# Peptides against a protein of PDB entry 5TDY, part 14

Target 1, 88 residues: chain A of PDB entry 5TDY
Amino acid sequence: EKKIDGRRKAAVLLVALGPEKAAQVMKHLDEETVEQLVVEIANIGRVTPEEKKQVLEEFLSLAKAKEMISEGGIEYAKKVLEKAFGPE

## One batch from the design tools (peptide; aimed at target 1 R7 L13 Q36)

Design b2_p18_3_s1 (made by RFdiffusion4, then SolubleMPNN; from b2_p18_3 with K1M T2K Q8E E9K)
Fold by OpenDDE base, seed 2:
Structure b2_p18_3_s1 (fold): chain B 88 residues (1-88), chain A 18 residues (1-18)
Amino acid sequence: as target 1 above (88 residues)
Amino acid sequence: MKPEEIWEKVVDAVLKVF
């Protein structure tokens, strides 16, 4: 697999969530991080199905490791994000 | 900040929203 830049992964994830949810996420971020993400999102260009798949996988892996939500919540997040990315 | 640090921050933030 190709290594995706961390900023790129973040931008892909936020765009997939849509503007409303992305805004909610950004409320939890520091100002410097938000500024970086805005630039990255503005220049996101084409997002391949492979990138979407990889971003989702890495998100789920890290989410599980952090244990910030219940296992059931992670599975729910998976379903939501799969819908957000759409079938590819 | 490192790109991967941005990614981790975003994941943390997403998990708070879900």
Scores: peptide ipSAE 0.730, ipTM 0.954, DockQ to the pose 0.617
OpenDDE base, seeds 1, 3, 4, 5: peptide ipSAE 0.726, 0.727, 0.727, 0.726; ipTM 0.954, 0.954, 0.954, 0.954

Design b2_p18_3_s2 (made by RFdiffusion4, then SolubleMPNN; from b2_p18_3 with K1M T2S E9K)
Fold by OpenDDE base, seed 2:
Structure b2_p18_3_s2 (fold): chain B 88 residues (1-88), chain A 18 residues (1-18)
Amino acid sequence: as target 1 above (88 residues)
Amino acid sequence: MSPEEIWQKVVDAVLKVF
């Protein structure tokens, strides 16, 4: 499996969430992190289906490990992201 | 901060929104 840069994974995830949700997420981040992500998103280019799958899998894995939300919330996130990545 | 650290922060932030 090809390792994806952490910044790129984050950019892919944020773009998939759409502008409204991405903006909400950004509000929970420090200014330095936001600046890094804005640059990465601006230069995201083509995101392959393989990257999307890998980002989703890694997100779900970390989400469960961190246990920051209910199981139902994680499953909701999964559905939202699958719809975002689903067109491909 | 490292790229992986950025990824971790973003995941944390996303979980707060969902």
Scores: peptide ipSAE 0.730, ipTM 0.955, DockQ to the pose 0.624
OpenDDE base, seeds 1, 3, 4, 5: peptide ipSAE 0.727, 0.727, 0.728, 0.726; ipTM 0.955, 0.955, 0.955, 0.955

Design b2_p18_3_s3 (made by RFdiffusion4, then SolubleMPNN; from b2_p18_3, 5 letters changed)
Fold by OpenDDE base, seed 2:
Order: C-alpha cells, then sequence, then structure tokens
Structure b2_p18_3_s3 (fold): chain B 88 residues (1-88), chain A 18 residues (1-18)
C-alpha cells in the first residue's frame, strides 16, 4: 500500500468528521498543529476511497495501541467514523 | 513538528472528543 503523509491522514480524518466535530477536535490541539491542519485541509483536493479506508485503518490501529483509551471508546469511534466516511 | 507527530496528536484529540 501507498504510505500517506501524516498531515494528509489528519486532514482526511477531520474532513470526514464534518465541520462541527472537526472544530471540537481542533479545540484540543495546540495552535501550531491547527495552523498546519488548516493549510492541509484547504488543499486536500480529491480523497480516494482507498485513502479513506487506509486512514480509518491506521486510526484504529493507533487508537488500539494507546493504553489510556478504553476499548469501548475505540469501538464507538470506529462506528462514528465508518458513518462519517460514508458508503464507498 | 513532523507529519507523524501531527497525525498522532489528531488521533489523540479525536479520541478525547468521542
Amino acid sequence: as target 1 above (88 residues)
Amino acid sequence: MSPDEIWEKVVDAVLKVF
């Protein structure tokens, strides 16, 4: 599979969440990170179904590797994101 | 700040919102 830039993965994820949810997420980020993401989102262009699938998979993989997040929270996030990305 | 660090920060933030 093709490796996706971390900034692009983040942008794809945020766009999929929609403007309201993305705004909530960005409130938990430092200003420098937000600035980087705004630029990336503005130039996101076309997101392929393959990219969406890969971003979701990598999100779940990283989330499951985190020890401070409950399994229930991860599963909830999975369901929300699957709906957010829409049918492909 | 590397692209990978940005990705990890965003994932962490998403999980806080959910």
Scores: peptide ipSAE 0.722, ipTM 0.952, DockQ to the pose 0.629
OpenDDE base, seeds 1, 3, 4, 5: peptide ipSAE 0.716, 0.717, 0.718, 0.717; ipTM 0.951, 0.951, 0.951, 0.952

Design b2_p18_3_s4 (made by RFdiffusion4, then SolubleMPNN; from b2_p18_3, 5 letters changed)
Fold by OpenDDE base, seed 2:
Structure b2_p18_3_s4 (fold): chain B 88 residues (1-88), chain A 18 residues (1-18)
Amino acid sequence: as target 1 above (88 residues)
Amino acid sequence: MSPEEIWEKVVEAVLKVF
């Protein structure tokens, strides 16, 4: 398993959510962080199936570890993101 | 912020939107 840069992981996740959701997410971030993410998104290029799987797994793991959402919420997020990433 | 800190903040922000 290859370690993915945190900015790239974030860019992959935001692209998967779509432009409307991504914009909503970035409203919760500081301006400098948003600017960095915009650059990463603009230069995201090809996202491999392996990267998508890894980003999803790390998202779910971090969400659970931080207890930021309920167990049911984790399962919901998993389903939503699996659809967003596509059948791969 | 470090790249990993950015990732953590994005995850937190995503969960607020969900």
Scores: peptide ipSAE 0.743, ipTM 0.955, DockQ to the pose 0.576
OpenDDE base, seeds 1, 3, 4, 5: peptide ipSAE 0.740, 0.742, 0.742, 0.741; ipTM 0.955, 0.955, 0.955, 0.955

Design b2_p18_4 (made by RFdiffusion4)
Pose (drawn by RFdiffusion4):
Structure b2_p18_4 (pose): chain A 88 residues (1-88), chain P 18 residues (1-18)
Amino acid sequence: as target 1 above (88 residues)
Amino acid sequence: EYTPEEIAEVIKLWYEES
């Protein structure tokens, strides 16, 4: 009945990635986050492929949002450099 | 496609928004 929260989504994602890839992700989290995600995974309960799909698709939307922020800065910086070197 | 660091950043965002 409880709504899926961020901790749940993170756990579903780490389970879906397999242990080796999830282990590489965990190396980039602090100790408190790692312990809390361990208890989330220990309590993984049931996860249908449909829930996995929802989590993966939300991940991809956020990853795309981060790519857009990064690409926007790269495009702006290159435009500035082009103007600095060019005839303008 | 994504580095572990990049995945961790989304996980940290979800963690903070819990």

Design b2_p18_4_s1 (made by RFdiffusion4, then SolubleMPNN; from b2_p18_4, 5 letters changed)
Fold by OpenDDE base, seed 1:
Structure b2_p18_4_s1 (fold): chain B 88 residues (1-88), chain A 18 residues (1-18)
Amino acid sequence: as target 1 above (88 residues)
Amino acid sequence: MYSPEEIAEIIKEWLEES
């Protein structure tokens, strides 16, 4: 497993969420941060399945640690991807 | 399901480590 830059992780997650959900998330970030993330997304290049999996798993782990209300697990991540991009 | 606000909090943490 390779360490992923925090900005890269954010970009990967936002792309995985799809444009509608990503836009909702970005409403909770300051405008300068949004601009920076948009640049990261624009230049995201190739996201491997391994990288996507790593980011989503870290997200889920952090969410669980925060005891956030969710259905949790890999199935949630899959649902997000399926709704955003369809079967991959 | 996670709220946009909750997701944003995690993103903020990732950005802090950058």
Scores: peptide ipSAE 0.677, ipTM 0.926, DockQ to the pose 0.656
OpenDDE base, seeds 2, 3, 4, 5: peptide ipSAE 0.673, 0.675, 0.668, 0.665; ipTM 0.926, 0.926, 0.926, 0.926

Design b2_p18_4_s2 (made by RFdiffusion4, then SolubleMPNN; from b2_p18_4, 6 letters changed)
Fold by OpenDDE base, seed 3:
Structure b2_p18_4_s2 (fold): chain B 88 residues (1-88), chain A 18 residues (1-18)
Amino acid sequence: as target 1 above (88 residues)
Amino acid sequence: MYSPEEIAEIIKEWLEKS
């Protein structure tokens, strides 16, 4: 698989969450970081199915490692991506 | 779905690696 830049991974995830949820997430980031991410989101362009999958899987992997609480599983995450970017 | 704070933690890590 191709390595994805961290900034791009963040942008892909935030877009998948939708504007309202993304905004809530970014409230936990410093102003400069938010500004940078907004630019990345604005210039996200085309996201391949492979890229979407990589971002999703890495997020879930890290979330599991931190034992983060989730109200949805892989299926939920896939649906979020489909709604945001189309089928993968 | 994960909490906004939890999601932000992951993003911070990604940005640190970038």
Scores: peptide ipSAE 0.678, ipTM 0.926, DockQ to the pose 0.664
OpenDDE base, seeds 1, 2, 4, 5: peptide ipSAE 0.677, 0.672, 0.666, 0.668; ipTM 0.926, 0.926, 0.925, 0.926

Design b2_p18_4_s3 (made by RFdiffusion4, then SolubleMPNN; from b2_p18_4, 5 letters changed)
Fold by OpenDDE base, seed 3:
Structure b2_p18_4_s3 (fold): chain B 88 residues (1-88), chain A 18 residues (1-18)
Amino acid sequence: as target 1 above (88 residues)
Amino acid sequence: MYSPEEIAEIIKQWLEES
């Protein structure tokens, strides 16, 4: 797999959440960080299915490490995001 | 389910990688 820059990973996730939910997430970040992320989102361009899968899987891994969830997988991640935040 | 705050925590980690 290709290594994805951290800023890009964040942008990919935020886009996947949708604008309204992404905004709610960014309320927990400082203003400078928000500005940087908005720029990344604006310039995200094409996101491949492979990138999406890779980002979501890493998200799951980190969520498990923080004991946010007890189980998961790529399909679980997709279902959680869709149920919680709606389709992209 | 994930709260916006919890998701933000992970994003912060990713930003630290860059």
Scores: peptide ipSAE 0.684, ipTM 0.928, DockQ to the pose 0.672
OpenDDE base, seeds 1, 2, 4, 5: peptide ipSAE 0.677, 0.683, 0.675, 0.673; ipTM 0.928, 0.930, 0.928, 0.928

Design b2_p18_4_s4 (made by RFdiffusion4, then SolubleMPNN; from b2_p18_4, 7 letters changed)
Fold by OpenDDE base, seed 4:
Structure b2_p18_4_s4 (fold): chain B 88 residues (1-88), chain A 18 residues (1-18)
Amino acid sequence: as target 1 above (88 residues)
Amino acid sequence: MYSPEEIAEIIKEWLANS
């Protein structure tokens, strides 16, 4: 496993999210940071499957540690129930 | 799915440690 720079990890993740989702994410970042990341994305070059996998795995690990809502599991199930029976 | 703000927080951490 190769060490990936934090700026590179961010760029890889943003590209993986797609332009629309990435744009929504960057709305929560400083203007200077956005400019820096745009440059990183523009110069991202080739992203290997291994690099992408490594970045996503680290993201998921950190997200789990922060108990963020994902597409599956207990939190997702709770959200489904809320949408199905909660609002009226 | 993850919220944009939650994803941004992880990115901030990566950048802080870069």
Scores: peptide ipSAE 0.690, ipTM 0.932, DockQ to the pose 0.715
OpenDDE base, seeds 1, 2, 3, 5: peptide ipSAE 0.680, 0.685, 0.681, 0.681; ipTM 0.931, 0.934, 0.933, 0.932; seed 1 fails the geometry check

Design b2_p18_5 (made by RFdiffusion4)
Pose (drawn by RFdiffusion4):
Structure b2_p18_5 (pose): chain A 88 residues (1-88), chain P 18 residues (1-18)
Amino acid sequence: as target 1 above (88 residues)
Amino acid sequence: EEEEAYKLIAEVIKEWME
């Protein structure tokens, strides 16, 4: 009945990635976050492929949003450099 | 490339945890 929260989505994602990849992700999290995610995984309960799909698609949308922010800055910086070196 | 993917995934997880 409870709504899926961020901790749940993180756990579903880490389970879906397999242990080795999830372990590489955990190295980039602080101790408090790691311990809390361990409890969430220990309490993984049931996860259907449908729930995994929902989590992965939300991940991809946020990853794309971060790529857009990065690409936007790269495009702006290169435009500035082109103007600085060019005939303008 | 793999390390960058792991950092990206960690960043999204940090945002979900907040």

Design b2_p18_5_s1 (made by RFdiffusion4, then SolubleMPNN; from b2_p18_5, 6 letters changed)
Fold by OpenDDE base, seed 2:
Structure b2_p18_5_s1 (fold): chain B 88 residues (1-88), chain A 18 residues (1-18)
Amino acid sequence: as target 1 above (88 residues)
Amino acid sequence: SEEEEAKLIAEIIKEWLK
């Protein structure tokens, strides 16, 4: 796998969520971060299926490693995010 | 909830941006 820039990962995830959910997420971020991510989203270009898969996997891995959610929550998050990304 | 979900995602993004 190719290492993905953190800003790129965030942009890929936000685009996958759609504008409504992305807005819900970004309200938890500081103004400067939001501005940076908006630029990244605007210039995201093509997102490959490989990138989407990698971003999802890294999200779940980090969430688990940092114990940000319970095991059940991780499974739930996986399903929610997979639905958000949608089928190719 | 959707709010809790959004907050979790934001926290992960913050980690990615460190």
Scores: peptide ipSAE 0.753, ipTM 0.952, DockQ to the pose 0.669
OpenDDE base, seeds 1, 3, 4, 5: peptide ipSAE 0.750, 0.745, 0.739, 0.744; ipTM 0.951, 0.950, 0.950, 0.950

Design b2_p18_5_s2 (made by RFdiffusion4, then SolubleMPNN; from b2_p18_5, 7 letters changed)
Fold by OpenDDE base, seed 2:
Structure b2_p18_5_s2 (fold): chain B 88 residues (1-88), chain A 18 residues (1-18)
Amino acid sequence: as target 1 above (88 residues)
Amino acid sequence: SSEEEAKLIAEIIKEWLA
């Protein structure tokens, strides 16, 4: 599989979440980071199904590793994100 | 909550950008 740049992963995720949720997420990021991500989002171009799948999997894997949410929470997050990405 | 979800996602993004 192809390695995805961190900024690219973030942009893919934010776009998938939609403007409202993306805005909520960005409230937790510093101003400089937000500016950088806005540029990435504006130039995101085509997002492949492979990228979407990889971003989702890496997100869930990292969330588990950091024990940020319970196992049940991971399953919930998976459903939420899958819904956000939508069908191809 | 939506805010809790947003915070979680933001933390992951910070990791990706580190």
Scores: peptide ipSAE 0.707, ipTM 0.946, DockQ to the pose 0.692
OpenDDE base, seeds 1, 3, 4, 5: peptide ipSAE 0.704, 0.702, 0.701, 0.699; ipTM 0.945, 0.944, 0.944, 0.944

Design b2_p18_5_s3 (made by RFdiffusion4, then SolubleMPNN; from b2_p18_5, 6 letters changed)
Fold by OpenDDE base, seed 2:
Structure b2_p18_5_s3 (fold): chain B 88 residues (1-88), chain A 18 residues (1-18)
Amino acid sequence: as target 1 above (88 residues)
Amino acid sequence: SEEEEAKLIAEIIKEWLA
């Protein structure tokens, strides 16, 4: 499994969410971070299915490992993200 | 809520960028 850069993971996720949802997410990030991510998104190029799968898995894994949300919340997040990464 | 979802995602992104 190929390791994905953190900035790349974030960009992949934001693109998958779409511009409206991505903007909503970025409201919770500082201005400098947003600017950096916008640049990363602009240069994202091709996103492979493998990258999308890995980003989703790492998202859920990290959320669980850090106990950032309840189990029920994780399940809900999984469904939301799966929709975002759904068929294009 | 959508706002809570967005906040959760943002927190994970922050971890990725740390």
Scores: peptide ipSAE 0.715, ipTM 0.948, DockQ to the pose 0.651
OpenDDE base, seeds 1, 3, 4, 5: peptide ipSAE 0.710, 0.710, 0.707, 0.709; ipTM 0.947, 0.947, 0.947, 0.947

Design b2_p18_5_s4 (made by RFdiffusion4, then SolubleMPNN; from b2_p18_5, 7 letters changed)
Fold by OpenDDE base, seed 2:
Structure b2_p18_5_s4 (fold): chain B 88 residues (1-88), chain A 18 residues (1-18)
Amino acid sequence: as target 1 above (88 residues)
Amino acid sequence: SAEEEAKLIAEIIKEWLA
């Protein structure tokens, strides 16, 4: 699979979440980072199904590896994100 | 909660940008 730039992954995820949830996420990021991500989002262009799948999988993998949420939480997060991305 | 979810996602994004 193709390696996705970190800024691209973040932009794909934020767009998938929608403006309201994306805003909540960005409140936890510093101002400079937010400015950079806003530019990435504005120029995101077409997001392929492959990118969406890869971003979701990498997100869940990192969340699990860092034990940021319980195992049950991982399944919950998967459902939430799948709902956010929507069907292709 | 929504806030907890937002914080989790933000931490992963920080990892991607590091």
Scores: peptide ipSAE 0.714, ipTM 0.948, DockQ to the pose 0.697
OpenDDE base, seeds 1, 3, 4, 5: peptide ipSAE 0.712, 0.710, 0.703, 0.706; ipTM 0.947, 0.947, 0.947, 0.947

Design b2_p18_6 (made by RFdiffusion4)
Pose (drawn by RFdiffusion4):
Formats: C-alpha cells, sequence, structure tokens
Structure b2_p18_6 (pose): chain A 88 residues (1-88), chain P 18 residues (1-18)
C-alpha cells in the first residue's frame, strides 16, 4: 500500500545491477547511506519485473537530465572558446 | 563514471525519502 520512495528505488536498482556492479556504486556513498540501503535490501520483499522496469526508466530519465545539463555547459563553453579564437 | 552517476541519482532519491 505504501508509495515507492527514493530509498526503495535505490534498493531495487542495486538489486537489478547484480552484486559486483552494486558494490562499485556503494563505494561512492557515505556510511550512513550504505547502512540504510543495506536494511532496505535486507527487506527487499517482492519485486516484479514490472517494478524493476519502472525504477530503471525513472533512472534513465534522471541520467538523461544530468547529461543534458552537462552537454549544455560543454556547448556553451566551446562556443565561448570559438568566439575567443575566431574572427569575432 | 557510470558508478558515480548512479550514486548521484541514489543520493538525490535518498534526500527525497528524508
Amino acid sequence: as target 1 above (88 residues)
Amino acid sequence: SDEELIAEVIKEWMEEAE
């Protein structure tokens, strides 16, 4: 009945990635976050492929949003450099 | 890295959960 929250989504994602990949992700989290995510995984309960798909698709949308922010800065910086070196 | 990107999204989800 409870709504899926961020902690749940993170746990579903880490389970879906397999232990080795999930272990590489955990190295980039602080101790408090790691411990809390361990409890969330220990309490993984049932996860259907449908729930995994929902989590992965939300991940991809956020990853794309971060790529757009990064690409936008790169495009702006290169335009500035082009103007600085070019005939303008 | 892919791992760092995934960790950033997880950190944002954790903040939202709190």

Design b2_p18_6_s1 (made by RFdiffusion4, then SolubleMPNN; from b2_p18_6, 6 letters changed)
Fold by OpenDDE base, seed 2:
Structure b2_p18_6_s1 (fold): chain B 88 residues (1-88), chain A 18 residues (1-18)
Amino acid sequence: as target 1 above (88 residues)
Amino acid sequence: SEAELIAEIIKEWLRESE
């Protein structure tokens, strides 16, 4: 697999979530970070199916590893993300 | 929350890009 830059991973995820959900996520980020991500999103270009797959898989892996939420919360997040990264 | 979890992962990705 090809390594994806962290900024790109974030941009791919936010775009997949859609503007409203992405906005909800960005409320938890500082203004400078939001501005950086907006630039990344604006220049995202083509997102390959492989990139989407990698981003989703890494997200789930990190979420589980952090153990900051219940198992039920992880499963819910998985479903939401899988829907976001579903067929376009 | 869901959005909070996603934001924390994004923060991690941004840190690795520094």
Scores: peptide ipSAE 0.694, ipTM 0.934, DockQ to the pose 0.681
OpenDDE base, seeds 1, 3, 4, 5: peptide ipSAE 0.690, 0.686, 0.683, 0.685; ipTM 0.934, 0.934, 0.934, 0.932

Design b2_p18_6_s2 (made by RFdiffusion4, then SolubleMPNN; from b2_p18_6, 7 letters changed)
Fold by OpenDDE base, seed 2:
Structure b2_p18_6_s2 (fold): chain B 88 residues (1-88), chain A 18 residues (1-18)
Amino acid sequence: as target 1 above (88 residues)
Amino acid sequence: SEAEEIAEIIKEWFEESK
């Protein structure tokens, strides 16, 4: 398995969420992080199926470990990402 | 919120990239 840079993982995730949801997420990030993410997203290029799979799996693993996110929220996020990372 | 939790995950990913 290829190791994915953390900033790239974030960019892949945000693109998968779509611009509206991504904007909601970015409201919780500091300005410097947002600026860096925008650059990463702008230069995302091709996202391979393997990258999508890895990002989704890691995201879900981390999300499930969080205390504040509800089960429904996790399921919602999973569905959104599965649409983006599913077969194209 | 879900958006906040996602943001925290992103922050963690950014930290690992440093």
Scores: peptide ipSAE 0.680, ipTM 0.930, DockQ to the pose 0.691
OpenDDE base, seeds 1, 3, 4, 5: peptide ipSAE 0.679, 0.680, 0.675, 0.679; ipTM 0.929, 0.932, 0.932, 0.933

Design b2_p18_6_s3 (made by RFdiffusion4, then SolubleMPNN; from b2_p18_6, 7 letters changed)
Fold by OpenDDE base, seed 2:
Structure b2_p18_6_s3 (fold): chain B 88 residues (1-88), chain A 18 residues (1-18)
Amino acid sequence: as target 1 above (88 residues)
Amino acid sequence: SESEEIAEIIKEWFEESK
């Protein structure tokens, strides 16, 4: 498994969420972080299936830990996010 | 909110990159 830079993980996630949701998320970030994210998104290039898988799995793990979703909702959330990430 | 919590995850990822 290839290690993914944290900023890259964030960029991959935001792109998958779409511009509207991404904008909502970025409202909670400081200006410097937003600027860095914009750069990362602009230079995201190709996102491999492996990267998408890794980002999704880590996101779901962290989301569960933050009680954003119940254990019973993990599988559903995974399917929704996988659809958002899109097929390669 | 969901967006706020997602933002916190992103912040953690950014700290990881430092």
Scores: peptide ipSAE 0.681, ipTM 0.930, DockQ to the pose 0.692
OpenDDE base, seeds 1, 3, 4, 5: peptide ipSAE 0.678, 0.679, 0.679, 0.678; ipTM 0.929, 0.931, 0.932, 0.933

Design b2_p18_6_s4 (made by RFdiffusion4, then SolubleMPNN; from b2_p18_6, 6 letters changed)
Fold by OpenDDE base, seed 2:
Structure b2_p18_6_s4 (fold): chain B 88 residues (1-88), chain A 18 residues (1-18)
Amino acid sequence: as target 1 above (88 residues)
Amino acid sequence: SESELIAEIIKEWFEESK
């Protein structure tokens, strides 16, 4: 497994979500973080299927750990994100 | 909200990258 930079993980996720949802997320981030994310997204280049898989899995793991959504909600989120990432 | 959750996780990823 290849280690992915944290900023890259964020960029991969936001691109998968699409610009509208990404914008909603960015409303909760400080200006500096947003600016850095925009740069990362602009330079994202090729995103491999493995990267998408790793990002999704880590996201779900962290989401569970934060206990911000129910376990059923995690399962739903998984399906939504997998659809957003697309089949590759 | 979902957006808030995603944002918090992104913040952690950014801290990880520092």
Scores: peptide ipSAE 0.686, ipTM 0.934, DockQ to the pose 0.705
OpenDDE base, seeds 1, 3, 4, 5: peptide ipSAE 0.682, 0.680, 0.682, 0.680; ipTM 0.933, 0.933, 0.933, 0.933

Design b2_p18_7 (made by RFdiffusion4)
Pose (drawn by RFdiffusion4):
Structure b2_p18_7 (pose): chain A 88 residues (1-88), chain P 18 residues (1-18)
Amino acid sequence: as target 1 above (88 residues)
Amino acid sequence: NPELIAEIIKEWMEEAKE
């Protein structure tokens, strides 16, 4: 009945990635976050492929959002450099 | 990229704590 929260989505994602990849992700999290995610995974309960798909697709949308922010800055910086070196 | 995945997980954790 409870709504899926961020902690749940993180746990579903880490389970879906397999242990080795999930271990590489955990190295980039602080201790408090790691311990809390361990409890969430220990309490993984049932996860259907449908729930995994929902989590993965939300992940891809956020990853794309971060790529857009990064690409936008790269495009702006290169335009500035082109103007600085070019005939303008 | 594990670092990128960790960044999104950190944002989800902040939302879960709110």

Design b2_p18_7_s1 (made by RFdiffusion4, then SolubleMPNN; from b2_p18_7, 5 letters changed)
Fold by OpenDDE base, seed 3:
Structure b2_p18_7_s1 (fold): chain B 88 residues (1-88), chain A 18 residues (1-18)
Amino acid sequence: as target 1 above (88 residues)
Amino acid sequence: SPEEIAEIIKEWFEESKK
């Protein structure tokens, strides 16, 4: 497993969410953070399936900790990710 | 929620600054 920079994680997540949802999220960030994110997204290049899976799994873990998603939902999501972006 | 997602993004950004 490769360690991913935090800014890279954020960029990968936002791209995965799509432009509409990403825009909603960015409304809650300060201007400097948004500017940095835009740069990261602009330079995101290729996102490997493993990288995407890793980011989304970490996101789900954090979401669980914040009680945003039920534990069952997290496990289900992980299974979906495994099938969609499994080992290559 | 978008706000909660943003909180996670903020955490990742702080992580990258370390």
Scores: peptide ipSAE 0.672, ipTM 0.928, DockQ to the pose 0.702
OpenDDE base, seeds 1, 2, 4, 5: peptide ipSAE 0.669, 0.669, 0.669, 0.668; ipTM 0.927, 0.928, 0.928, 0.927

Design b2_p18_7_s2 (made by RFdiffusion4, then SolubleMPNN; from b2_p18_7, 7 letters changed)
Fold by OpenDDE base, seed 3:
Structure b2_p18_7_s2 (fold): chain B 88 residues (1-88), chain A 18 residues (1-18)
Amino acid sequence: as target 1 above (88 residues)
Amino acid sequence: DAKEIAEIIKEWFEESKK
């Protein structure tokens, strides 16, 4: 497993969420952070399936910790994300 | 929701600053 920079993780996640949801998320961030994210997204380049999986799994782990999703749905969510945003 | 996702993003950014 390769270590991914936090800014890159954020960019990968936002791209995966799609422009509409990404925009909603960024409304909750300060201007400086948004500017940095936009740059990261613009220069995201190629995102490997492994990288996508790693980011999404970490996101789900953090989301679970924040009780954003139930434990019963975590495994289901992982499978859905892998199928939708994983190897393609 | 969007706000909670943003909180995770913030954490990743703080991580990146280290």
Scores: peptide ipSAE 0.672, ipTM 0.930, DockQ to the pose 0.662
OpenDDE base, seeds 1, 2, 4, 5: peptide ipSAE 0.667, 0.670, 0.670, 0.669; ipTM 0.928, 0.931, 0.930, 0.930

Design b2_p18_7_s3 (made by RFdiffusion4, then SolubleMPNN; from b2_p18_7 with N1D M13F A16S E18K)
Fold by OpenDDE base, seed 3:
Structure b2_p18_7_s3 (fold): chain B 88 residues (1-88), chain A 18 residues (1-18)
Amino acid sequence: as target 1 above (88 residues)
Amino acid sequence: DPELIAEIIKEWFEESKK
């Protein structure tokens, strides 16, 4: 497993969410962070399926750690992500 | 949840600062 920079993780996630949802998320971030994210997204380049999967799985793990989603929700989400954002 | 996602992104950014 390759280590991914945190800023890159965020960019990958936001791109996966789509521009509309990403915009909603960014409303909760400070201006400086938003500016940095925009730059990262602009220079995201190629995102491998493995990278996408890694980022999304880490996201789900962190969400679980915050007790924001149930374990059942995580398993369901993983299956959805594998089909939607997995190997392609 | 946009707020949840934002919180996680903030953590990733803090990670990058290290």
Scores: peptide ipSAE 0.677, ipTM 0.931, DockQ to the pose 0.676
OpenDDE base, seeds 1, 2, 4, 5: peptide ipSAE 0.658, 0.667, 0.670, 0.675; ipTM 0.929, 0.930, 0.931, 0.931

Design b2_p18_8 (made by RFdiffusion4)
Pose (drawn by RFdiffusion4):
Formats: sequence, C-alpha cells, structure tokens
Structure b2_p18_8 (pose): chain A 88 residues (1-88), chain P 18 residues (1-18)
Amino acid sequence: as target 1 above (88 residues)
Amino acid sequence: LEPEEYFPLVVDAFLKAF
C-alpha cells in the first residue's frame, strides 16, 4: 500500500545490477547511506519485473537529465573557445 | 536522510562507478 520512495528505488536498482556492480556503486556512498540501503535490501520483499522496469526507466530519465546538463555546459564552453580563437 | 534522497544519490554514485 505504501508509495515507492527513493530508498526503495535505490534498493531495487542495486538488486537488479547484481552484487559486483552494486558493490562498485556502494563505494561511492557514505557509511550512513550504505547501512540504510543494506536494511532496505535485507527487507527487499517481492519485486516483480514490472517494478524493476519502472525503477530502471526512472533511472534512465534522471541519467539523461544529468547528461543534458553536462552536454549543455560543454557546448557553451566550446562556443566560447571558438569565438575566442576565431575571427570574431 | 529523507527517503526520497537516496535514489538521486545512487544515481550519482552509479555514474561515478561506471
């Protein structure tokens, strides 16, 4: 009945990635976050492929948003450099 | 942390890991 929250989505994602890949992700989290995610995974309960798909698709949308922010800055910086070196 | 804060943190951590 409870709504899926961020902690749940993180756990579903880490379970879906397999242990080795999830372990590499955990190395980039602080101790408090790691412990809390452990309890979330220990309480994983049931996860259907449908729930995994929802989590993965939300992940891809946020990853894409971060790529757009990064690409936007790269495009701006290169345009500035082109103007600085070019005939303008 | 608030529960909604964990998923963005894992997203950033994933991009650092891979």

